# Peptides against a protein of PDB entry 5KEZ, part 23

Target 1, 320 residues: chain A of PDB entry 5KEZ
Amino acid sequence: NVAIYNPFRPWWERYQPVSYKLCTRSGNEDEFRNMVTRCNNVGVRIYVDAVINHMCGNAVSAGTSSTCGSYFNPGSRDFPAVPYSGWDFNDGKCKTGSGDIENYNDATQVRDCRLTGLLDLALEKDYVRSKIAEYMNHLIDIGVAGFRLDASKHMWPGDIKAILDKLHNLNSNWFPAGSKPFIYQEVIDLGGEPIKSSDYFGNGRVTEFKYGAKLGTVIRKWNGEKMSYLKNWGEGWGFVPSDRALVFVDNHDNQRGHGAGGASILTFWDARLYKMAVGFMLAHPYGFTRVMSSYRWPRQFQNGNDVNDWVGPPNNNGVI

## One batch from the design tools (peptide; aimed at target 1 W11 W12 H258 V307)

Design b2_p14_1_s4 (made by RFdiffusion4, then SolubleMPNN; from b2_p14_1, 10 letters changed)
Fold by OpenDDE base, seed 3:
Structure b2_p14_1_s4 (fold): chain B 320 residues (1-320), chain A 14 residues (1-14)
Amino acid sequence: as target 1 above (320 residues)
Amino acid sequence: TLGVERIYKEARAK
């Protein structure tokens, strides 16, 4: 991915890929293989956060400032380490003036335009699908158990399916023969927009962002909410079917969030309430649970916003 | 709520 130095190596640089090389702040491919093997050998499975909707931001300077030194040129859509070229992006499909998503009520913009400048891959192209599948299959062959598909809301469900249909069975060294990768898709659906979580049920589980948002309000006792109201927690609260839900109290994004769905989110900063929420989540049968492991950072609020929300995990001069 | 989603994603692109 792109190596960002201003601010200094933010967490979100990981979501600006320039190649599919397993060479990042966390280590190289050999180290990754070693970790996966060691984890699998003790029954801990690895699920990769796969960034496949886009490459890096359009405004990032061309060059070799990347975690593995690969050259890239956002301006010309040149990512030779893949390789991708201008033909592999949706620049021609997006009809907005900026090239970015401007209206989230327009599903085509959400899927075909750049997410805040992130170069949007043309996932309708078999070439692009195949390059992504090759990346994911490489990981599967290493021994990962599945994937979180980042920014799934911004990909057409059919394109995702086409990629998933190219995936190998899991590595038989650790998984039963014929096992399929576990897939969950990051889809932010809090209502009010045309794209729905249900659009993605066919590909695997989806993130249920209503879970953490609503649980936060209850635990915080906002708006007169009571724990007793959780008696019909899950589908009874309008959440997706349990067998399609990936649930969580917070994630890396909404841990830093603002406003509705953000302000209610419980985090480790509110330790007692957070433990209550996480405990409840783990005790309740609804959905597939995910627990956050985060870190402290020097928060500095200006005009209600943390100007240091970019801060990544503890590191040694950028190396984790 | 619509704005919140955009804020989350904007953090990844800045």
Scores: peptide ipSAE 0.042, ipTM 0.779, DockQ to the pose 0.247
OpenDDE base, seeds 1, 2, 4, 5: peptide ipSAE 0.035, 0.036, 0.037, 0.032; ipTM 0.740, 0.766, 0.742, 0.757

Design b2_p14_2 (made by RFdiffusion4)
Pose (drawn by RFdiffusion4):
Structure b2_p14_2 (pose): chain A 320 residues (1-320), chain P 14 residues (1-14)
Amino acid sequence: as target 1 above (320 residues)
Amino acid sequence: VTALINNWRARSRN
């Protein structure tokens, strides 16, 4: 991923890929393989956050400011370490004047245009689908059990299916024969938009962002909500079917208060109420549960938004 | 920096 130095090494630089080499601030390929093997050998699975909708920001300076020193040039669309060229991006397919996503009532541009200027991969091309699949198969054979598909709302459900069609079965040393990767797609669907999370049920589960937003408001006793109203918690509140939901109280993104749910999302900062919300979630049968494990940062709210919500993991001059 | 943060938030909300 791009090594971003202003601001200093933000957590979200990891969502701007430069290549598919397994080489990050978390470690190299040897350390990654070692982790996956050790965890599988004690029966704990690894799920990978797959960033496949885009490469890095179109305005990022060319050079080798990358986590493995790989060269890249966003202005010329050259990512030779993969390799990707200008033919591999949606510049000609997007219809907005800016080339970015401008209107979320237009389902097409949400898919074909640049998400906040991030170079949008042409996922309809077999070559691009093959390069992504090669990356995910490398991970599957190492032994990962599934994937979180980042920014799934900005990918066509069919393109996702075409990529998944190319995946190996899970490593037969640890998983039964015919086992398929566990897929959960990040789609923020709070209603009122043309894209529905149900559009993605063919590919795997989806993140249910309504879950934590509603639970936070209820536990905080905001907006007239009471815990007694949780008697019919689940699809009774308009959530996706339980067998398609990946649920959580907060995630790495919306724990910073700017996300789906805003200030209602309970986090470790609200430890007393947070424990209650996690407890309710873990006790209730709805959904497959994910628990957050975080790091502290110097929060500094100005106008209800944290100006330090970019700060990366604890580090000494960028070394985690 | 502010613009970058705002862009990232805009991305996060979707």

Design b2_p14_2_s1 (made by RFdiffusion4, then SolubleMPNN; from b2_p14_2, 12 letters changed)
Fold by OpenDDE base, seed 4:
Structure b2_p14_2_s1 (fold): chain B 320 residues (1-320), chain A 14 residues (1-14)
Amino acid sequence: as target 1 above (320 residues)
Amino acid sequence: TQELLDRVRKAIQR
């Protein structure tokens, strides 16, 4: 991915890929392979946060400022380490003036235009699908158990399906023969928008963002909510079917106040309430649970916004 | 709108 130095190595640089090389702040491919092996050997499975909707930001300077030194040129859509070129992006498909998503009520913009300037891959193309599948298959062959698909809302479900159909079975050294990768898709669906979580059920589980939002409201006792109202928690609250739900109290985005769920989201900053929420989540059978492991950072609020929301995990001069 | 509720990805260096 792009190496960002201003601010200094933010967490979100990981979501700006320039190649599919397994070479990051966390280590090289050999180290990753070693980790996966060690984890698998003790029954801990690895699920990769796969960034396949886009490459890096369109305004990032061309060069070799990346975690593995790969050259890239966002301006010309040149990512030779893949390789991708201008033909592999949705520049011509997106019809907005900026090239970015401008209207989230337009599903085509949401899927065909750039998410906050991130170069949008043309996932309709078999070539692009295949390059992504190759990346994911490499990980599968290493021994990962599945994937979180980042920004799934911004990809056409059919394109995702096409990629998934290209995936290998899981590595038989650790998984039963014929096992398929576990897929969960990040889809922010709080209602009111054209894109629905149900559009993605065919590909795997989806993130249920209503879960953390509603649970936060209840535990905070907002709007007269009571714990007793959780009696029909799950589908009874309008959530997706349990077997399609990936549930969580918070994630890295809404932990930083980035919209989904708003102020209702509980985080480790409110330790007592957070423990209550996580405890409830783990005790309740609804959905597949994900527990967040985060970190404290020096929050600095200016005009209600944390100017340090970019701060990544504890590191030593950029090395994690 | 979900635009305001979606995650914010940074694409440009500050």
Scores: peptide ipSAE 0.101, ipTM 0.842, DockQ to the pose 0.141
OpenDDE base, seeds 1, 2, 3, 5: peptide ipSAE 0.088, 0.095, 0.098, 0.095; ipTM 0.827, 0.837, 0.840, 0.829; seed 1 fails the geometry check

Design b2_p14_2_s2 (made by RFdiffusion4, then SolubleMPNN; from b2_p14_2, 11 letters changed)
Fold by OpenDDE base, seed 3:
Formats: C-alpha cells, structure tokens, sequence
Structure b2_p14_2_s2 (fold): chain B 320 residues (1-320), chain A 14 residues (1-14)
C-alpha cells in the first residue's frame, strides 16, 4: 500500500493499495506465511481484510513511496505491480463532475465512482476480477480461512460473486477437503439509502451496523431504552437474518466517530459500558460475532472532531 | 449524515 507520511503512517494507508504484494508495515510474505501456519496449528484461523474495490487515492504522488517499494502512478492509473492501467478503472463510467461519489442515494455513483478519491476498479472486467482472484487465491493457498471484503457496498454484488466463483478451496493441510472460504462483506446499511444489505446475501455474510448502533443506545439508556427491550434482539429489531449477520459493538471506523453508527457506538473509551455491550453480544446467539482489539491514541477534539483519528496502532517509526 | 461519515472513513492525503 501507499506509505503516507503526512500524517505519519495513518491506519487508513492500509486501505490504499498499490499492489497485491504481501509486504506491509506488518511484515513481509514469509513472515505472514509463518504467522498463518503458527496460528492454524493451534486452531486460530486467519481472515484477511481484502481491499478489492479500489487502489490508492487519486491525489497521492506518483513514485515508489509504498510499503514494498512498488512503483505506482495514480494520475495515469498505472499500477505495474499488479498490473493495472487506465483501462482497469471506472473513470469513464462515473458521471459526476468530481469523479467521486457525490450522492449516496444514487446507487450507480456509490458503485462506479471513487470513494473519497480512491481509484475505483472496473470490477466488471474479467481481467480485474482475475487479478483480484489471484491475490485472494494466493492467500487461500497460504492457509487463510476467509475474507472480509472491504467496501462491499461500493461493488456490484454480481462482480463480487464473479470473483468469489474463481476462488480455490481452502488449504487441505488445515481444512477439510472442499472447504470454502468464509466470506463477510462490509456493507453499511442503516436504512434510508438505495443499497441494501440484502443485495449481498448471496455472496456471504454482511456486517450489521444496526447492531452496534442500537445496542449502544440501549446500553447508554438513550431515549428511554431499556435492556428489557432486547428480548427480541436480532431479527425482531429489524436486523438482517442471523445466518447472514456479522455483528460487532464497534469497528475501526465507527470507533473514531465516522463510518456508521454515530455517537451511540460504544468503544473501549467507555470501558464499563463497552464491556457490558460486548458481554451481551457474546452471550446472545444472534449473528456471527466479532470482537475489536484496538489501542489508545492521543485524541484531540476540535469542533467536535478528533483531529488525531488517523493515528495508527503502536509502532516503531512506522513499523508495527 | 451517515453518508457523510461513510465518505470520510477512508481519507486520502491532501
């Protein structure tokens, strides 16, 4: 991915890929293989956060400022380490003046335009699908158990399916023969927008952002909410079917006050309430649960916003 | 509002 130095190595640089090389702040491919092997050998499975909707931001300077030193040029859409070129992006499909998503009520913009300047891949192209599948298959062959598909809302479900249909079975060294990768898709659907979580049910589980948002209001006792109202928690609250839901109290985005869920989201900053919420989540049978492991950072609020929301995990001069 | 929060969740260097 792009190495960002202003601000200094933010967490979100990981979501600006320039290649599919397993060479990042966390280590190289050999170290990754070693980690996956060690984890699998003790029954801990690895699920990769796969960034496949886009490459890096359009405004990032061309050059070799990347975690593996690969050259890239956002301006010309040149990512030779893949390789991608200008033909592999949706620049010609997006009809907005900026090239970015301008209206989230327009499903075509949401899927065909750039998310905050991130160069949007033309996932309708078999070439692009194949390059992504090759990346994911490489990970499968290493021994990962599945994937979080980042920014799934911004991809057409059919394009995702086409990629998934190219995936190998899981590595038989650790998984039963014929096992398929576990797939869950990050889809932000809190209602009010045309893109729905149900659009993605055919590909795997989806993130249920209503879960953390609503649970937060209940635990916080906002609007007269009571724990007793959780008697029909899950589908009874209008959430997706349990067998399609991946649930969580917070994620890295909404922990920082953005992404989805707003101020209701409980985080480790409110330790007692957070423990209550996480405890409830783990005790309740609804959905597939995910627990956050985060870190503290020096929050600095200006005009209600944390100007340090970019701060990544503890590191040694940028190396984790 | 949710759209705005989603729009800023992954920033680019500017």
Amino acid sequence: as target 1 above (320 residues)
Amino acid sequence: TEALREAVRKAIQR
Scores: peptide ipSAE 0.069, ipTM 0.799, DockQ to the pose 0.204
OpenDDE base, seeds 1, 2, 4, 5: peptide ipSAE 0.067, 0.072, 0.034, 0.059; ipTM 0.796, 0.803, 0.749, 0.783; seed 2 fails the geometry check

Design b2_p14_2_s3 (made by RFdiffusion4, then SolubleMPNN; from b2_p14_2, 11 letters changed)
Fold by OpenDDE base, seed 4:
Structure b2_p14_2_s3 (fold): chain B 320 residues (1-320), chain A 14 residues (1-14)
Amino acid sequence: as target 1 above (320 residues)
Amino acid sequence: TQAYLDAVRKAIRM
């Protein structure tokens, strides 16, 4: 991915890929392989946060400032380490003036235009699908158990399906023969917009963002809500079917957010309430649970915004 | 709300 130095190595640089090389702040491919092996050998499975919707930001300077030193040129859409070129992006497909998503009530924009300037891959192309599948299959062959698909809302479900159909079975050294990768898709669906979580049920589980938002409201006793109202927690609250839900109290994004789905979100900053929420989540049968492991950073609020929301996990001069 | 959350992500990632 892109190596960002201003601010200094933010967490979000990981979500700006320039190659599919397993060479990042966390280590090289051999180290990753070793980790996966060691984890698998003790029954801990690895699920990769796969960034496949996009490459890096369009405004990032060309060069070799990347975690593996690979050259890239966002301006020309040149990612030779893949390789991708200008033909592999949705620049001509997106019809907005900025090239970015401008109207989230337009599902076509949401899927064909750039998410916050991130170069949007043309996932309709078999070439692109195959390059992504190759990356994911490499990980599968190493021994990962599945994937979180980042920014799934911004990909056409059919394109995702096409990629998933190219995936290998899991490595039989650790998984039963014929096992399929576990897929969960990050889809932010709190209602009110055309793209729905249900669009993605065919591909695997989806993130249920209503879960953390609503649970936070209840535990915070906002809007007169009570714990007793959780009697029909899950589908009864309008959440996706349990067998399609990946649930969580917070994630890295909404830890740093505000408003609906933001301010209600409980985090480790509110330790007692957070423990209550996590405890409830783990005790309740609804959905597949994900527990967040985060970190404290030096928050500095200016005009209601944390100017240090970029700070990544504890590291040694950028190396984690 | 989806747009709002993505806007937050924009602020974080850009």
Scores: peptide ipSAE 0.058, ipTM 0.812, DockQ to the pose 0.149
OpenDDE base, seeds 1, 2, 3, 5: peptide ipSAE 0.061, 0.057, 0.057, 0.058; ipTM 0.811, 0.808, 0.803, 0.805; seeds 1, 3 fail the geometry check

Design b2_p14_2_s4 (made by RFdiffusion4, then SolubleMPNN; from b2_p14_2, 13 letters changed)
Fold by OpenDDE base, seed 2:
Structure b2_p14_2_s4 (fold): chain B 320 residues (1-320), chain A 14 residues (1-14)
Amino acid sequence: as target 1 above (320 residues)
Amino acid sequence: TQEYLDRVRKGIQR
């Protein structure tokens, strides 16, 4: 991914890829392979956050300022480490003046235009699908158990399906023969927009952002809500079917106020309430549960916004 | 709105 130095190595640089090399601040490919092996040997499975909707931002300077030193040029859409070129992006397909998503009520824009300037990959092309599949298959062959698909609402479900259809079975050294990768898709659907979580059920599980948002409201006792109202928690509250849901109290985005749910989201900053919410989630049978393991950072609020929401995990001068 | 949230996501437009 791109190496960002202003601000200094933010967490979100990880979501601006310039190659599919397993060479980042987390380590190199050999170290990753070693970690996956050690984890699998003790029954801990690895799921990779796969960024496949886009490459880096269009405004990032060209050069070799990346975690593995790979050259890239956003201006010319040149990513030779893949390789991608101008033919592999949706610049000509997006019809907005800016090239960015301008209207979230237009599903075509949401999927064909750039997410906040991130260069949008032409996932309709078999070449692009194959490059992504090769990346994911390499991970599968190493021994990962599945994937979180980042920014799934910005990809056509059929394009995702086409990629998933190219995937290998899981590594038989640790998984039963014929096992398929576990897939869960990040789709923010709180209602009111044309793209629905149900559009993606055919590909795997979907993040249920209503879960953390509503649970936070109840635990905080907002609007007179009571714990007793959780008797029909799950589908009874309008959530997706349990077998399609991945549920969580918070994630890295909404922990920083950047995700669905707003101020209702509970985090470790409110320790008592957070423990209550997480405890309830783990006790209740709805959905596949995900527990957050995060870190503290020096929050500084200005006009209601944390100006340090970019801060990444603890590091030593950029080295994790 | 989701548009606003996406604008601040991934830190690109900050």
Scores: peptide ipSAE 0.099, ipTM 0.841, DockQ to the pose 0.181
OpenDDE base, seeds 1, 3, 4, 5: peptide ipSAE 0.081, 0.095, 0.068, 0.076; ipTM 0.834, 0.845, 0.827, 0.834; seed 3 fails the geometry check

Design b2_p14_3 (made by RFdiffusion4)
Pose (drawn by RFdiffusion4):
Structure b2_p14_3 (pose): chain A 320 residues (1-320), chain P 14 residues (1-14)
Amino acid sequence: as target 1 above (320 residues)
Amino acid sequence: SFPSAKQLWEERQS
């Protein structure tokens, strides 16, 4: 991914890919393979955060400021380490004047245009689908059990299916024959938009962002909500079917207060209420549960938004 | 939609 130095090494630089080499601030390919093997050998699975909607920001300076030193040039769309060229992006397919996503009532541009200027991969091309599949198959054979598909709302459900069609079964040393990767797609669907999370049920589960937003408001006793109202918690509150939901109280994004749910999201900063919300979630049968494990940063709210929400993991001059 | 931490940071630099 792009090594971003202003601000200094933000957590979200990892969502701007430069190549598919397994080489990050978290470690190299040997350390990654070692981790996956050791965890599988004690029965704990690894799920990978797959950033496949885009490469890096279109305004990022060309050069080798990358986590493995790979060269890249966003202005010329050259990502030779993959390789991707200008033919591999949606510049000619997007219809907005800016080339970015401008209107979320238009389901087409949400898919074909740049998300906040991030170079949008042409996922309809077999070549691009093959390069992504090659990356995910490399991970599957190492032994990962599934994927979180980042920014799934900005990918066509059919393009996702075409990529998944190309995946191997899970490593037969650890998983039964015919096992398929566990897919959960990150789609923020709070209603009121043309894109519905149900559009993605053919591919795997979806993140249910309504879950934590509603649970936070209820536990905080905001907006007239009471815990007694949780008697019919689940699809009774308009959530996706339980067997399609990946649920959580907070995630790495919205724990910073700017996300789906804003200030209502309970986090480790609100430890007493947070424990209660996690407890309710873990006790209730709805959904497959994910628990957050975080790091501290110097929060500094100005106008209800944290100006330090970009700060990366604890580090010494960028080394984690 | 919801702003991103990246977007908010860039807006502040403007």

Design b2_p14_3_s1 (made by RFdiffusion4, then SolubleMPNN; from b2_p14_3, 7 letters changed)
Fold by OpenDDE base, seed 2:
Structure b2_p14_3_s1 (fold): chain B 320 residues (1-320), chain A 14 residues (1-14)
Amino acid sequence: as target 1 above (320 residues)
Amino acid sequence: SFPTAEELYQQRQE
């Protein structure tokens, strides 16, 4: 991915890929293989956060300022380490003046235009699908158990399906023969927009952002809500079917005050309430549960926003 | 109201 130095190596640089090389601040490919093997051998499975909707930002300077030293040129859409070129992006397909998503009520913009300037891959092309599938299959062959698909809301479900149809079975050294990768898709659906979580049920599970948002309001006792109202928690609260839901109290995005749920989201910063929420989630039989393991950073609020929301995990001068 | 997806992803761009 792109190496960002202003601010200094933020967490979100990981979501600006310039190649599919397993070479980042987390380590190199050999180290990753070793980690996956060691984890699998003790029954811990690995799921990869796969960024496949886009490459890096349009405004990033061309060069070799990347975690693996690969050259890239956002201006010319040149990513030779893949390789991608200008033919592999949706620049000509997006109809907005800026090239960015301007109206989230227009599903075509949401999927065909750039997400906050991030170069949008032409996932309709078999070439692009195949390059992504090769990346994911390489991970499967290493021994990962599945994937979180980042920014799934911004990809056509059919394009995702086309990629998933190219995937190998899981590595039989650790998984039963014929096992399929576990897929869960990040879709932010809190209602009010045309793109729905149900559009993606055919590809795998979907993140249920209503879960953390609503649970936060209840635990915080906002609007007179009570714990007793959780008797029909799950589908009874309008959430997606349990077998399609991946649920969580918070994630890395909304932990920083940006994500779906707003101020209602509970985090480790409110330790007592957070423990209550996580405990309830683990005890209640709805959805596939995900527990957050995070870190503290020096928060500085200005006008209600944390100006240090970019801070990544603990590191030694950029080295994790 | 809840934050939009745009608001969530804004910080990913320099």
Scores: peptide ipSAE 0.212, ipTM 0.828, DockQ to the pose 0.261
OpenDDE base, seeds 1, 3, 4, 5: peptide ipSAE 0.167, 0.133, 0.162, 0.146; ipTM 0.812, 0.802, 0.813, 0.806

Design b2_p14_3_s2 (made by RFdiffusion4, then SolubleMPNN; from b2_p14_3, 4 letters changed)
Fold by OpenDDE base, seed 2:
Structure b2_p14_3_s2 (fold): chain B 320 residues (1-320), chain A 14 residues (1-14)
Amino acid sequence: as target 1 above (320 residues)
Amino acid sequence: SFPSAEQLYLERQK
């Protein structure tokens, strides 16, 4: 991915890829292989956060400022380490003046235009699908158990399916023969927009962002809500079917107060309430559960927003 | 109402 120095190595640089090389601040490919093997050998499975909707931002300077030193040029859409060129992006398909998503009530914009300037891959092209599948299959062959698909809302479900149909079975050294990768898709559906979580059920599980948002309001006792109202928690609260849901109290995004759930989201900053929420989630039989393991950072609020929400995990002058 | 999905990704923009 791109190496961002202003601000200094933020967490979100990970979501601006310039190649599919397993070479990042976390380590190189050999180190990754070693970790996957060691984890699998003790029954711990690895799921990769796969960024396949886009490459880096259109405004990032061309050069070799990347975690593996690969050259890239956002201006010319040149990513030779893949390789991608200008033919592999949706610049011509997006009809907005800016080239970015401008209206989230327009499903075609949401999927064909750039997400906050991130160069949008033309996932309709078999070439692009195949390059992504090769990346994911390499991970599968190493021994990962599945994937979180980042920004799935911004990809056509059919394009995702086309990629998934190219995937190998899991590595038989650790998984039963014929096992399929576990897929869960990040889709932010809180209602009110045309793209629905149900559009993606055919590809795998979907993140249920209503879960953390609503649970937060209840445990915080906002608007007179009570724990006793959770008797029909799950589908009874309008959530997706349990077998399609991946649930969580918070994630890295809404832990920073950015979006889905807003101020209702409970985090480790509110330790007592957070423990209650996580405990309830683990005890209640709805959805596939995900527990957050995070870190503290020096928060600095200005006008209600943390200006340090970019801060990544603990590091030694950028080295993890 | 909840914040738009776009707000979750704003920090990704360079």
Scores: peptide ipSAE 0.061, ipTM 0.782, DockQ to the pose 0.168
OpenDDE base, seeds 1, 3, 4, 5: peptide ipSAE 0.025, 0.052, 0.028, 0.041; ipTM 0.523, 0.761, 0.701, 0.740; seed 1 fails the geometry check

Design b2_p14_3_s3 (made by RFdiffusion4, then SolubleMPNN; from b2_p14_3, 6 letters changed)
Fold by OpenDDE base, seed 1:
Structure b2_p14_3_s3 (fold): chain B 320 residues (1-320), chain A 14 residues (1-14)
Amino acid sequence: as target 1 above (320 residues)
Amino acid sequence: SFPSSEQLYRELQK
């Protein structure tokens, strides 16, 4: 991914790829392979956060300022380490003046325009699908069990399916022969927008962002909400079917106070309430549960906003 | 009342 130095190596640089090489501040490919092997050997499976909707921001300077040292040029859409060129992006499909998503009530903009300047890959092209599949298949060969598909809301479900159809079975050294990757898709659907979580059910599970949002209000006792109302928690609260839901109390985005769910989201910063919410989530039989493991950063609030919400995870990896 | 998807990625604009 791109190496961002202002602010200094933020968490979100990890979501600006310039190649599919496995070398970041989290480690290199050998270290990753070693971790996957050790985890698999004790029954712990690895699911990779796959950033396949886009490459880096259009405004990032060209050069070799990346974690793997790969050259890239956002201005010319040149990513030779893949390789991608100007033919592999949706610049011509997006009809907005800025080239960015300007209206989330326009599904075509949401999928064909740039997410906050991130260069939008043309996933309708078989070439692009194949390059992504090669990346994911390499991870499957290493021994990962599946994927979180980042920014799935911004990809056409059919394009995602086309990529998934190219994936190999899981590594038979650790998984039964014929096993398929576990897939869950990040789709933010809190209502009010045309793109729905149900659009993606055919590809795998979907993140249920209403879960953390609503649970937060209940645990916080907002608006007269009671724990007893959680008797029909899940589908009874209007959530997606249990077998399609990936549920969580918080994620890395809304943990920073401005994500989907707003101020209702509980985090480790509110330890007591957070433990209550996580405990309830693990006890209640709805959805596939995900427990957050995060880190403390030096929060600094100005005008109600944490100006240090960019701070990345702890790192002692030398020059990367 | 919920934040838009745009707000989730505001840091990427910096």
Scores: peptide ipSAE 0.035, ipTM 0.760, DockQ to the pose 0.188
OpenDDE base, seeds 2, 3, 4, 5: peptide ipSAE 0.032, 0.036, 0.033, 0.033; ipTM 0.751, 0.767, 0.755, 0.756; seed 3 fails the geometry check

Design b2_p14_3_s4 (made by RFdiffusion4, then SolubleMPNN; from b2_p14_3 with K6E W9Y S14K)
Fold by OpenDDE base, seed 2:
Structure b2_p14_3_s4 (fold): chain B 320 residues (1-320), chain A 14 residues (1-14)
Amino acid sequence: as target 1 above (320 residues)
Amino acid sequence: SFPSAEQLYEERQK
């Protein structure tokens, strides 16, 4: 991915890929292989956050300022380490003046235009699908158990399916023969927009962002909400079917107050309430549960926003 | 109402 120095090595640089090489601030490919093997040998499975909707931002300077040293040129859409070129992006397909998503009520814009300037891959092309599948298959062959698909809302479900259909079975050294990768898709569906979580059920599980948002309001006792109202928690609250849901109290994004759930989201900053929420989630039989393991950072609020929300994991001058 | 998806991703490019 790109190496960002202003601010200094933020967490979100990881979501601006310039190659599919396994060399980042987390380590190199050999170290990753070693980690996956050690984890699998003790029954801990690895699921990779796969960023496949886009490459880096269109405004990032060309050069070799990347975690693996690979050259890239956003201006010319040149990513030779893949390789991608201008033919592999949706610049000509997006019809907005800016090239970015401007209206989230237009499903075509949401899928064909750039997400906050991030260069949008032409996932309709078999070449692009194959390059992504090669990346994911390399991980599968190493021994990962599955994937979180980042920004799935911004990809056509059929394009995702086409990629998934190219995937190998899991590594038989650790998984039963014929096992398929576990897939869960990040789809932000809180209602009110044309793209629905149900559009993606055919590809795997989806993130249920209503879960943390609603649970937060209840535990915070907002608007007269009571714990007793959770008797029909799950589908009874309008959530997706349990067998399609991946549920969580918070994630790295909404832990920073950015998005889905807003101020209702409970985090480790509110320790008592958070423990209540996580405990309830683990006890109640709805969805596939995900527990957050995070870190503290020096929050500084200005006009209700944390100006340090970019801060990544603890590191030694950029080295994790 | 809840924040939009755009708001969720706004920090991914500076």
Scores: peptide ipSAE 0.083, ipTM 0.792, DockQ to the pose 0.171
OpenDDE base, seeds 1, 3, 4, 5: peptide ipSAE 0.033, 0.051, 0.052, 0.059; ipTM 0.747, 0.771, 0.773, 0.772

